# Designs tried in a protein design run: peptides against a protein of PDB entry 5KEZ. Part 41

Target 1, 320 residues: chain A of PDB entry 5KEZ
Amino acid sequence: NVAIYNPFRPWWERYQPVSYKLCTRSGNEDEFRNMVTRCNNVGVRIYVDAVINHMCGNAVSAGTSSTCGSYFNPGSRDFPAVPYSGWDFNDGKCKTGSGDIENYNDATQVRDCRLTGLLDLALEKDYVRSKIAEYMNHLIDIGVAGFRLDASKHMWPGDIKAILDKLHNLNSNWFPAGSKPFIYQEVIDLGGEPIKSSDYFGNGRVTEFKYGAKLGTVIRKWNGEKMSYLKNWGEGWGFVPSDRALVFVDNHDNQRGHGAGGASILTFWDARLYKMAVGFMLAHPYGFTRVMSSYRWPRQFQNGNDVNDWVGPPNNNGVI

## One batch from the design tools (peptide; aimed at target 1 Q16 L115)

Design b2_p19_1_s1 (made by RFdiffusion4, then SolubleMPNN; from b2_p19_1, 12 letters changed)
Fold by OpenDDE base, seed 2:
Structure b2_p19_1_s1 (fold): chain B 320 residues (1-320), chain A 19 residues (1-19)
Amino acid sequence: as target 1 above (320 residues)
Amino acid sequence: SAAEEQMKKYRERLRKLYQ
């Protein structure tokens, strides 16, 4: 991915790829392979956060400022380490003046235009699908158990399916023969927009963002909410079917959304309420559960927004 | 600058999480 130095190595640089090389601040491919093996040998499975919707931001300077030193040029859409070129992006498909998503009520913009300047891959192309599949298959062959698909809302479900159809079975050294990778898709659907979580049910599980948002209001006793109202928690609250849901109290994004619609989200900053929420989640039989492990950072709120929301995990001069 | 533009886009992404 790109190496960002202003601010100094933010967490979000990881979501701006310039290659599919397993070479980052956290280590190289050999170290990753070693970790996967050690984890699998004791029954701990690895799920990769796969960034396949886009490459880096269009405003990033060309050069070799990346975690593995690979050259890239956002201006010319040149990513030779893949390789991708201008033919592999949706610049010509996006009809907005800026090239970015301008209207989230237009599903075609949401999928064909750039997410906040991130260069949008042409996932309709078999070449692009194959390059992504090769990346994911390499990980599968190493021994990972599945994937979180980042920014799934911004990909056509059919394109995702086409990629998934190219994937290998899981490594039989650790998984039963014929096992398929576990897929969960990040789709932010709180209602009000045309793209729905149900559009993605055919590809695997989806994130249920209503879960943490609603649970937060109940635990905080906002709007007269009572714990007793959680009797029909799950589908009864309008959430996706349990067998399609991946649920969580918080994630890395909405931990940083206190100044917006994420005010109800409970985090480790509110320790007691957070423990109650996580405990309830783990006890209640709805969805596939995910527990967050995060870190403290020096929060500085200005006008309701944390100006340090970019701060990444603890590191030694950029090395994790 | 490019860095400033990057930060603006990042903040925009966060704003759109629940809107």
Scores: peptide ipSAE 0.083, ipTM 0.751, DockQ to the pose 0.426
OpenDDE base, seeds 1, 3, 4, 5: peptide ipSAE 0.036, 0.057, 0.035, 0.071; ipTM 0.700, 0.745, 0.700, 0.746

Design b2_p19_1_s2 (made by RFdiffusion4, then SolubleMPNN; from b2_p19_1, 13 letters changed)
Fold by OpenDDE base, seed 4:
Structure b2_p19_1_s2 (fold): chain B 320 residues (1-320), chain A 19 residues (1-19)
Amino acid sequence: as target 1 above (320 residues)
Amino acid sequence: SAAEEQYQKYVDRLRDLYT
C-alpha cells in the first residue's frame, strides 16, 4: 500500500493499495506465511481484510513510496505491480463530474464512482476479477480461512460473486477438503440509502452495523432504552438474519467517533459499559461475533473530532 | 496532504451514514 508520511504512517494507509504483494508495515510474505502456519497449528484461523474495491487515492503522488517499494501512478492509473492500467478502472463508467460519488442515494454512483477519491476498480472486467482472485487465492493457499471484503457496498454483488467463484478451496493441510473460504462483507446499512445488506447475502455474511449502534443505545440507557428490551434481540430488532450477520460492538472507524452508529458506539474508552456490551454479545446467540482488539492513542479533540484519529498501533518508526 | 484530505472526506462520509 501507499506509505503515507503526513500524517506519519496512519492506520488507514493500509486501505490504499498499490499492489497485492504481501509486503506491508506488518512484515513480508515469509513472515506472513510463518504467522499463518503458527496460528493454524494451534487452531487460530486468519481472516484477511481484503481491499479489492479500489486502489489508492487519485491525488497521491506517483512514485515508489509504498510498503513494498512498488511503483505506482494514480494519475495515469498505472499500477504495474499488479498490473493495472487505465483500462482497469471505472473512470469512463462513472458519470459524475468529479469522478467521485456525489450522490449516495444513487446506487450506480456508489458502485461505479470513486469513494472519496479512491481509484475505483472495474470489477466488471474478468481481468480485474482474475487479478483479485489470484491475490485472494494466494492467501488461501498460504492458509488463511477467509476474508473481510472491505467497502463491499461499493462493489456490485454480482462482481463479488464472480470473484468468489474463482476462489480455491481452503488449504487441506489445516481445513477439511473442499472447505470454502469464510466471507463477510463490510456493508454499512443503517437504512436511508438504496444499497441494502440483503443485496449481499448471496456472497456471505454481512456486517450488521445496527448491532453496535443499538446495543450502545441500550447499554447507555439512551432514549429510555432498557436492557429488558433486548429480549427479542436480533431479528426482532430489525437486524439481518442471524446466519448472515457479522456482529460487533465497535470497529476501527466508529471507535474513532466517526463511524456508523455515532456517539452510541461503545468502545474500550468506556470500559465498564463496553465490557457489558461485549459480554452480552458473546453470550447471545445472534450472529457471528467479532471482538475488537485495539489500542490507546493520544486523542485530541477539536470541535468534537479527534484530530489524532489517524494514529495506528504502537510501532517502531512506522513498522508494526 | 492529499492523502489526509482523502481520509477526511472518508470520515465525513462515515458521519453522514448515521446523521
Scores: peptide ipSAE 0.671, ipTM 0.958, DockQ to the pose 0.785
OpenDDE base, seeds 1, 2, 3, 5: peptide ipSAE 0.622, 0.657, 0.652, 0.662; ipTM 0.946, 0.954, 0.950, 0.955

Design b2_p19_1_s3 (made by RFdiffusion4, then SolubleMPNN; from b2_p19_1, 11 letters changed)
Fold by OpenDDE base, seed 5:
Structure b2_p19_1_s3 (fold): chain B 320 residues (1-320), chain A 19 residues (1-19)
Amino acid sequence: as target 1 above (320 residues)
Amino acid sequence: SAAEEQMEKYRARLRKLYQ
């Protein structure tokens, strides 16, 4: 991914890929392979956060300022380490003046335009699908168990399916022969927008962002909500079917005071309430549960926004 | 800078998702 130095190595640089090489601030491919092996050997499975909707921001300077040293040129859409070129992006599809998503009520914009300047891959192209599948298959062959698909809301479900159809079975060293990768898709659907979580049920599970938002409201006793109202928690609260739901109290985005759920989201910053929420989530049978492990950072709120929401994980002068 | 511009766009996205 790109290396950003202003602000200094923000967490979100990880979501601006310039190649599919497994060399980042987390380590190199050998180290990753070693980790996957060690985890699998003790029954811990690895699910990769796969960024396949886009490459890096369109305004990032060309050069070799990346975690693996690969050259890239966002201006010309040149990513030779893949390789991608200008033909592999949706620049011509997006009809907005900026090239970015401008109206989230326009599903076509949401999927064909750039997410905040991130160069949008043309996932309709078999070439692009194949390059992504090769990346994911490499990970599968290493021994990962599945994937979180980042920014799934911004990809056409059919394009996702086409990629998934190219995937290998899981590595038989650790998984039964014929096992398929576990897929869950990040789709933010709190209602009010045309893209729905149900659009993606065919590809795998989806994130149910209503879960953390509503649970936070109940635990906080907002709007007269009571714990007793959780009697029909799950589908009874309008959530997606349990067998399609990936549930969580918070994630890295809404933990920072932004994203789906708003201020109702409980985090480790409110330790007591957070433990109550996580305990409830783990005790209740609804959905596939995910527990967050995060870190503290020096929050500074200005007009309700944390100006330090960019701060990445603990590091020593950039070294993790 | 280009990085600052991207950061601003990112923040805009987060605010959109917040609401």
Scores: peptide ipSAE 0.063, ipTM 0.736, DockQ to the pose 0.661
OpenDDE base, seeds 1, 2, 3, 4: peptide ipSAE 0.035, 0.082, 0.061, 0.037; ipTM 0.708, 0.742, 0.727, 0.716; seed 2 fails the geometry check

Design b2_p19_1_s4 (made by RFdiffusion4, then SolubleMPNN; from b2_p19_1, 12 letters changed)
Fold by OpenDDE base, seed 2:
Structure b2_p19_1_s4 (fold): chain B 320 residues (1-320), chain A 19 residues (1-19)
Amino acid sequence: as target 1 above (320 residues)
Amino acid sequence: SAAEEQLKKYRERLRKLYQ
């Protein structure tokens, strides 16, 4: 991915790829392979956060400022380490003046235009699908158990399916023969927009963002909410079917959303309420559960927004 | 600068999470 130095190595630089090389601040491919093997040998499975919707931001300077030193040029859409070129992006498909998503009520913009300047891959192309599949298959062959698909809302479900159809079975050294990778798709659907979580049910599980948002209001006793109302928690609250849901109290994004619609989200900053929420989630039989492990950072709120929301995990002068 | 623009876009992304 790109190496960002202003601000100094933010967490979100990891979501701006310039290659599919397993070479980042966390280590190289050999170290990753070693970790996967050690984890699998004791029954701990690895799921990769796969960034396949886009490459890096269009405003990033060309050069070799990346975690593995690979050259890239956002201006010319040149990513030779893949390789991708201008033919592999949706610049010509996006009809907005800026090239970015301008209207989230237009599903075609949401999928064909750039997410906040991130260069949008042409996932309709078999070449692009194959390059992504090769990346994911390499990980599968190493021994990972599945994937979180980042920014799934911004990809056509059919394109995702086409990629998934190219994937290998899981490594039989650790998984039963014929096992398929576990897929869960990040789709932010709180209602009000045309893209729905149900559009993605055919590809695997989806994130249920209503879960943490609603649970937060109940635990906080906002709007007269009572714990007793959680009797029909799940589908009874309008959530996706249990067998399609991946649920969580918080994630890395909405931990940083205190100034926006994420105010109800409970995090480790509110320790007691957070423990109650996580405990309830783990006890209640709805969805596939995910527990967050995060870190503290020096929060500085200005006008309700944390100006340090970019701060990444603890590190030694950029080394993790 | 390019860095400032990127930071602005990042903040825009966060804003759109629940809107």
Scores: peptide ipSAE 0.082, ipTM 0.742, DockQ to the pose 0.444
OpenDDE base, seeds 1, 3, 4, 5: peptide ipSAE 0.035, 0.053, 0.036, 0.075; ipTM 0.691, 0.725, 0.678, 0.736

Design b2_p19_2 (made by RFdiffusion4)
Pose (drawn by RFdiffusion4):
Structure b2_p19_2 (pose): chain A 320 residues (1-320), chain P 19 residues (1-19)
Amino acid sequence: as target 1 above (320 residues)
Amino acid sequence: ASAAEKQWAAYKAIMATLN
């Protein structure tokens, strides 16, 4: 991923890929393979956050400011370490004047245009689907059990299916024959938009962002909500079917208060109420549960938004 | 503001419209 130095090494630089080499601030390929093997050998599975909608920001300076030193040039669309060229991006397919996503009532541009200027991969091309699949198959053979598909709302459900069609079964040393990767797609669907999370049920589960937003408001006793109202918690509140939901109280993104749910999202900063919300979630049968494990940062709210929400993991001059 | 700061601010603006 791009090594971003202003601001200093933000957590979200990891969502701007430069190549598919397994080489990050978390470690190299040997350390990654070692982790996956050791965890599988004690029965704990690894799920990978797959950033496949885009490469890095179009305004990022060319050079080798990358976590493995790989060269890249966003202005010329050259990512030779993959390799990707300008033919591999949606510049000609997007119809907005800016080339970015401008209107979320238009389902097409949400898919074909740049998300906040991030170079949008042409996922309809077999070559691009093959390069992504090669990356995910490398991970599957190492032994990962599934994927979180980042920014799934900005990918066509069919393109995702075409990529998943190319995946190997899970490593037969640890998983039964014919096992398929666990897929959960990150789609923020609070209603009122043309894209529905149900559009993605063919590919795997989806993140149910309504879950934590509603639970936070209820536990905080905001907006007239009471815990007694949780008697019919689940699809009774308009959530996706339980067997398609990946649920959580907070995630790495919306724990910073700017996300789906804003200030209602309970986090480790609200430890007393947070424990209660996690407890309710873990006790209730709805959904497959994910628990957050975080790091502290110097929060500094100005106008209800944290100006330090970009701060990366604890580090000594960028080394985690 | 740097390009990265502007990009991040745009992302947060998008997220704010969800509420």

Design b2_p19_2_s1 (made by RFdiffusion4, then SolubleMPNN; from b2_p19_2, 9 letters changed)
Fold by OpenDDE base, seed 3:
Structure b2_p19_2_s1 (fold): chain B 320 residues (1-320), chain A 19 residues (1-19)
Amino acid sequence: as target 1 above (320 residues)
Amino acid sequence: MSAAEKQYQKYREMLAKLN
């Protein structure tokens, strides 16, 4: 991914890929392989956050400022380490003036235009699908158990399906023969938009963002909410079917929030309430649970916003 | 623009619908 130095190596640089090489702030491919092996040997499975909707931002300077040193040129859509070129992006398909998503009520914009400047891959192309599949299959062959698909809302479900259909079975050294990778898709669906979580059920589980938000209001006893109201928690609260839901109290994004909605999200900063929420989540049968492991950073609020929300985990000069 | 803006946008979408 892009190596960002202003601010200094933020957490979000990981979501600006320039190659599918396994060289990151966390280590190289050999170290990753070693970790996966050691984890699998004790029954701990690894799921990779796969950023496959886009490459880096269109405004990033060309060069070799990347975690693996690979050259890239966003301006010319040149990512030779893949390789991708101008033929592999949706620049011509997006019809907005800016090239970015301008209207989230337009599903075609959401899928075909750039997410805040991030170069949008042409996932309809078999070449692009194959390059992504090769990346994911390499990980599968190493021994990962599945994937979180980042920004799934911004990909056509059919394109995702086409990629998934190219995937290998899991490594039989650790998984039963014929096992398929576990797939969950990041989709923010709180209603009011044309894109629905149900559009993605065919590909695997989806994130249920209503879970943490609503649970936060209940635990905080906001708006007269009571724990007793959780009697029909899950589908009874309008959530997606349990067998399609991946649930969580917080994630890396919403723990950096603000405002009324942001304040409802429970995080480690709210230790007591957070433990209550996580405990409830783990005890309740609804959905597939995910527990957040985060870190403290020097929060600095200006005008209600944390200007240090970019800060990544503890590191040594950018190396985790 | 930046990945930070991407993440913020996603979060803002969530907040807008929750409020």
Scores: peptide ipSAE 0.042, ipTM 0.734, DockQ to the pose 0.269
OpenDDE base, seeds 1, 2, 4, 5: peptide ipSAE 0.040, 0.041, 0.027, 0.042; ipTM 0.732, 0.737, 0.703, 0.740

Design b2_p19_2_s2 (made by RFdiffusion4, then SolubleMPNN; from b2_p19_2, 10 letters changed)
Fold by OpenDDE base, seed 3:
Structure b2_p19_2_s2 (fold): chain B 320 residues (1-320), chain A 19 residues (1-19)
Amino acid sequence: as target 1 above (320 residues)
Amino acid sequence: MSAAEQQYQKYREMLAKLN
């Protein structure tokens, strides 16, 4: 991915890929392979956050400022380490003036235009699908158990399906023969927009963001909410079917929340309430649970916003 | 806007949808 130095190596640089090489702030491919092996050998499975909707931002300077040193040129859509070129992006398909998503009520913009400048891959192309599948299959062959698909809302479900159909079975050294990778898709659906979580059920589980948001309000006793109201928690609260839901109290994004909904999210900063929420989540049968492991950073609030919300995990000069 | 600002905006937009 892009190596960002202003601010210094933020957490979100990981979501600006320039190659599918396994060289990151966390280590190289050999180290990753070693970790996966050691984890699998003790029954701990690895799921990869796969950023496949886009490459880096269009405004990033060309060069070799990347975690693996690969050259890239966003301006010319040149990512030779893949390789991708101008033929592999949706620049011509997006009809907005800016080239970015301008209206989230327009599903075509949401999927065909750039997410805040992030170069949008033409996932309808078999070449692009194949390059992504090769990346994911390499990980599968290493021994990962599945994937979180980042920014799934911004990909056509059919394109995702086409990629998934190219995937290998899991590594039989650790998984039963014929096992398929576990897939969960990041889709933010709180209602009010045309794209629905249900659009993605065919590909695997989806993130249920209503879970953490609503649970936060209940635990905080906001708006007269009571724990007793959790009697019909799950589908009874309008959440997606349990067998399609991946649930969590917080994630790396919403733990940096603001406003009414954002403020409802419980995090390690709210230790007591957070433990209550996580405990409830783990005890309740609804959905597939995910527990967050985060870190403290020097929060600095200005006008209600943390200006240091970019800060990544503890590191040594950018290396985790 | 800078690449950092773009990513920040993406983050904020995503976060805003959680409200």
Scores: peptide ipSAE 0.029, ipTM 0.676, DockQ to the pose 0.586
OpenDDE base, seeds 1, 2, 4, 5: peptide ipSAE 0.027, 0.026, 0.026, 0.027; ipTM 0.693, 0.698, 0.702, 0.706

Design b2_p19_2_s3 (made by RFdiffusion4, then SolubleMPNN; from b2_p19_2, 11 letters changed)
Fold by OpenDDE base, seed 5:
Parts: sequence; structure tokens; C-alpha cells
Structure b2_p19_2_s3 (fold): chain B 320 residues (1-320), chain A 19 residues (1-19)
Amino acid sequence: as target 1 above (320 residues)
Amino acid sequence: MSAAEQQYQKYVEMLKKLN
């Protein structure tokens, strides 16, 4: 991915790919392979956060400032380490003046235009689908158990399916023969927009962002809500079917105050309430649970916003 | 502001600083 030095190596640089090389601040491919092997050998499975909707931001300077030194040129849409060219992006398909998503009530814009300036891949093309599948298959062959698909809301469900249909079975050294990768898709659906979580049920599980938002409101006793109202928690609260839901109290985005659920989201900064929420989540049978493991950073609020919300995990001079 | 817009608002602001 892009290496950003101002601010100094922010967490979000990880979501700006320039190649599919396993070479990042977390380590190289050999180190990753070693970790996956050691984890699998003791029954711990690895699921990869796969960024496949886009490449890096259109405004990033061309060059070799990347975690593995690969050359890239956002201006010309040139990513030779893949390789991608201008033919592999949706620039001509997006009809907005800026090239970015401007109206989230227009499903076509949401899927075909750039998310926050990130170069939008033309996932309708078999070539692009195949390059992504090759990346994911390489990880499967290493021994990962499945994937979180980042920014799934911004991809057509049919394009995702086409990629998934190209995937290998899991590595038989650790998984039963014929096992399929576990897939869960990040889809933000709090209602009021045309794209629905149900559009993606055919590809795997989906994130249920209503879970953390509503649970936070209840535990905080906002809007007169009470713990006793959790009696019919789950589908009774309008959430997706349990067998399609991946649930969580917080994630890296809304932990920083700008995400689905807003201020209701509970985090480790609210230690007592957070423990209550996590405890409840783990005790309740609804959905597939995910527990957040995060870190402290030096928060500095200005006008209600943390100016240091870019800070990544503890590191040694940029290396995790 | 939509949920999606809220989700990525801060990220957009960070990207603008790179320009």
C-alpha cells in the first residue's frame, strides 16, 4: 500500500493498495506465512481484510513511496505491480462532475464512482476479477480461512459473486477437503438508502451495524431505552437474519467517532459500559460475534473532533 | 448525512490534507 508520512504512517494508509504483494508495515510474505502456519497448528484461524473495491487515492503522488517499493501512478491509473491500467477503472462509467460519490441515494454512483477519492476498480471486467481472485487464492493457498470484504456496499453483488466463484478450496493441510472460505461483507445499512444488506446475502454474511448502534443507545440509557427492552434482541429489533449477521460492539472506524452509529457506539474508552456490551454480545446467541482488539492513542479533541484519530497501532519507527 | 457519508467523512478530510 501507499506509505504516507504526513501524518506519519496513519492507520488508513493500509486501505490504499498499490499492489497485492504481502509486504506491509506488519511484515513480509514469509513472516505472514509463518504466522498463518503457527496459528493454524494450534487451531487459530486467520481471516484477511481484503481491500478489493479500489486502489489508492487519486491525489497521491506517483512514485515508489509504498510499503514494498512498487511503482504506481494514480494520475495515469498505472499500477504495474498488478498490473492495472486506465482500462481497469470506472472513470468513464461514473457520471458525476467530481468523479466521486456525490449522492448516496443513487446506487449507481455508490458502486461506480470513487469512494473518498479512491480509484474505483472496474469489477465488471473479467480481467480485474481474475487479478483479485489470484490475490485471494494466494492467501487461501497460504492457509487463511476466509475474508472480510472491505467496502462491499460499493461493489455490485454480482461482481463479488463472480470473484468468489473463482476461489480455491481451503488448504487441505489444515481444513477438510472441499472447505470453502468464510466470507463476511462490510455493508453499512442503517436504513434510508437504496442499497440493502439483503442484496449481499447470497455472497456470505454481512456486518450488522444496527447492532452496535442500538446496543450503545440502550446501555447508555438514551432516548428512554431500557435494558429490559433487549428481551427480543436480534431479529425482533429489525436486524438481519442471525445466520447472515456478523455482529460487533465497535470497529476501527466508529471507534474514532466518525462511523455508523455515531456517538452511541461504545468503545474501550468507556470501559465499564463497554465491558457490559461485550459481555452481553458474547452471551447472546444472535449472529456471529467479533471482538475488537485495539490500542490507546493520544487523543486531542478540537471542536469535538479528535485531531489524532489518524494514529496507527504502536510501532517502532513506522514498523509494527 | 447518510450513514455511509458519516462513515467516511474523516477519511475524506485526511485525504484532502495530502493535496
Scores: peptide ipSAE 0.035, ipTM 0.725, DockQ to the pose 0.077
OpenDDE base, seeds 1, 2, 3, 4: peptide ipSAE 0.021, 0.022, 0.024, 0.015; ipTM 0.662, 0.599, 0.526, 0.494; seed 1 fails the geometry check

Design b2_p19_2_s4 (made by RFdiffusion4, then SolubleMPNN; from b2_p19_2, 11 letters changed)
Fold by OpenDDE base, seed 5:
Structure b2_p19_2_s4 (fold): chain B 320 residues (1-320), chain A 19 residues (1-19)
Amino acid sequence: as target 1 above (320 residues)
Amino acid sequence: MSAAEQQYQKYVDMLKKLN
């Protein structure tokens, strides 16, 4: 991915890929393979956060300022480490003046235009699908168990399916023969936009952001909410079907005040209430549960916003 | 704008920091 130095190595640089090389601040491919092997050997499975909707920002300077030193040129859409070229992006398909998503109530823009300047891959192209599948298959062959698909809302479900259809079975060294990768898709559906979580049910599970938001409200006793109201927790609260739901109390985005839930989201900063929420989540049968493991950072609030929300994991001068 | 839309906008605003 792109190496960002202003601010200094933020967490979100990870979501600006320039190649599919397993070479980042987290380590190299050999180290990753070693980790996956060790985890699998003790029954811990690995699910990769796969950024396949886009490459880096269109305004990033060309060069080799990337975690693996790969050259890239956003201006010319040149990513030779893949390789991608100008033919592999939706520049011509997006009809907005800026090339970015301008109206989030327009599903076509949401999926065909750049997410905040991030170069949008032409996922309708078999070539692009194949390159992504090769990346994911390499991970599968290493021994990962599945994937979180980042920014799934910004991809056409059919394109996602086309990629998934190219995936290998899981590595038989650790998984039963014929096992398929576990897929869950990040989709923020708060009910006010045309894109729905249900659009993606065919590809795998979907993040249910209402879960953490509503649970936070209840645990905080906001708006007269009571624990007793959780009697019909799950579908009874308007959530997606349990077998399609990936549930969580918080994630890295809304932990920083971003995304669904707002101030209702419980985090480790609210230790007591957070433990209550996580305990409830783990005890309740609804959905597939995900527990957050995060870190502290020096929060500095200005006008209600943390100006240090960019701070990444603990590191030594950028090295994790 | 609904409360839900406002929350989504915060997410969008965060993503703008990527560039």
Scores: peptide ipSAE 0.028, ipTM 0.708, DockQ to the pose 0.072
OpenDDE base, seeds 1, 2, 3, 4: peptide ipSAE 0.025, 0.023, 0.027, 0.027; ipTM 0.672, 0.609, 0.687, 0.697; seed 3 fails the geometry check

Design b2_p19_3 (made by RFdiffusion4)
Pose (drawn by RFdiffusion4):
Structure b2_p19_3 (pose): chain A 320 residues (1-320), chain P 19 residues (1-19)
Amino acid sequence: as target 1 above (320 residues)
Amino acid sequence: SAATAQWNAYKAQHMARYQ
């Protein structure tokens, strides 16, 4: 991923890929393989956050400011370490004047245009799908059990299916024959938009962002909500079917208060209420549960938004 | 910086839509 130095090494630089080499601030390929093997050998599975909708920001300076020193040039669309060229991006397919996503009532541009200027991969091309599949198959053979598909709302459900069609079965040393990767797609669907999370049920589960937003408001006793109203918690509140939901109280993004749910999202900062919300979630049968494990940062709210929400993991001059 | 501007645009979109 791009090594971003202003601001200093933000957590979200990891969502701007430069290549598919397994080489990050978290470690190299040997350390990654070692982790996956050790965890599988004690029965704990690894799920990978797959960033496949885009490469890095179009305005990022060319050079080798990358976590493995790989060269890249966003202006010329050259990512030779993969390799990707200008033919591999959606510049000619997007119809907005800016080339970015401008209107979320237009389902097409949400898919074909740049998300906040991030170079949008042409996922309809077999070559691009193959390069992504090669990356995910490398992970599957190492032994990962599934994937979080980042920014799934900005990918066509069919393109995701075409990529998944190319994946190996899970490593037969640890998983039964014919086992398939666990897929959960990150789609923020609070209603009122043309894209529905149900559009993605063919590919795997989806993140149910309504879950934590509603649970936070209820536990905080905001907007007239009471815990007694949780008697019919689940699809009775308009959530996706339980067998398609990945649920959580907060995630790494919206724990910073700017996300789906804003200030209602309970986090470790609200420890007393947060424990209650996690407890309710873990006790209730709805969904497959994910628990957040975080790091502290110097929160500094100005106008209800944290100006330090970009701060990366604890580090000494960028080393985690 | 460009990265800051990109990040602020991201947040603005989320706060406007999901809150």

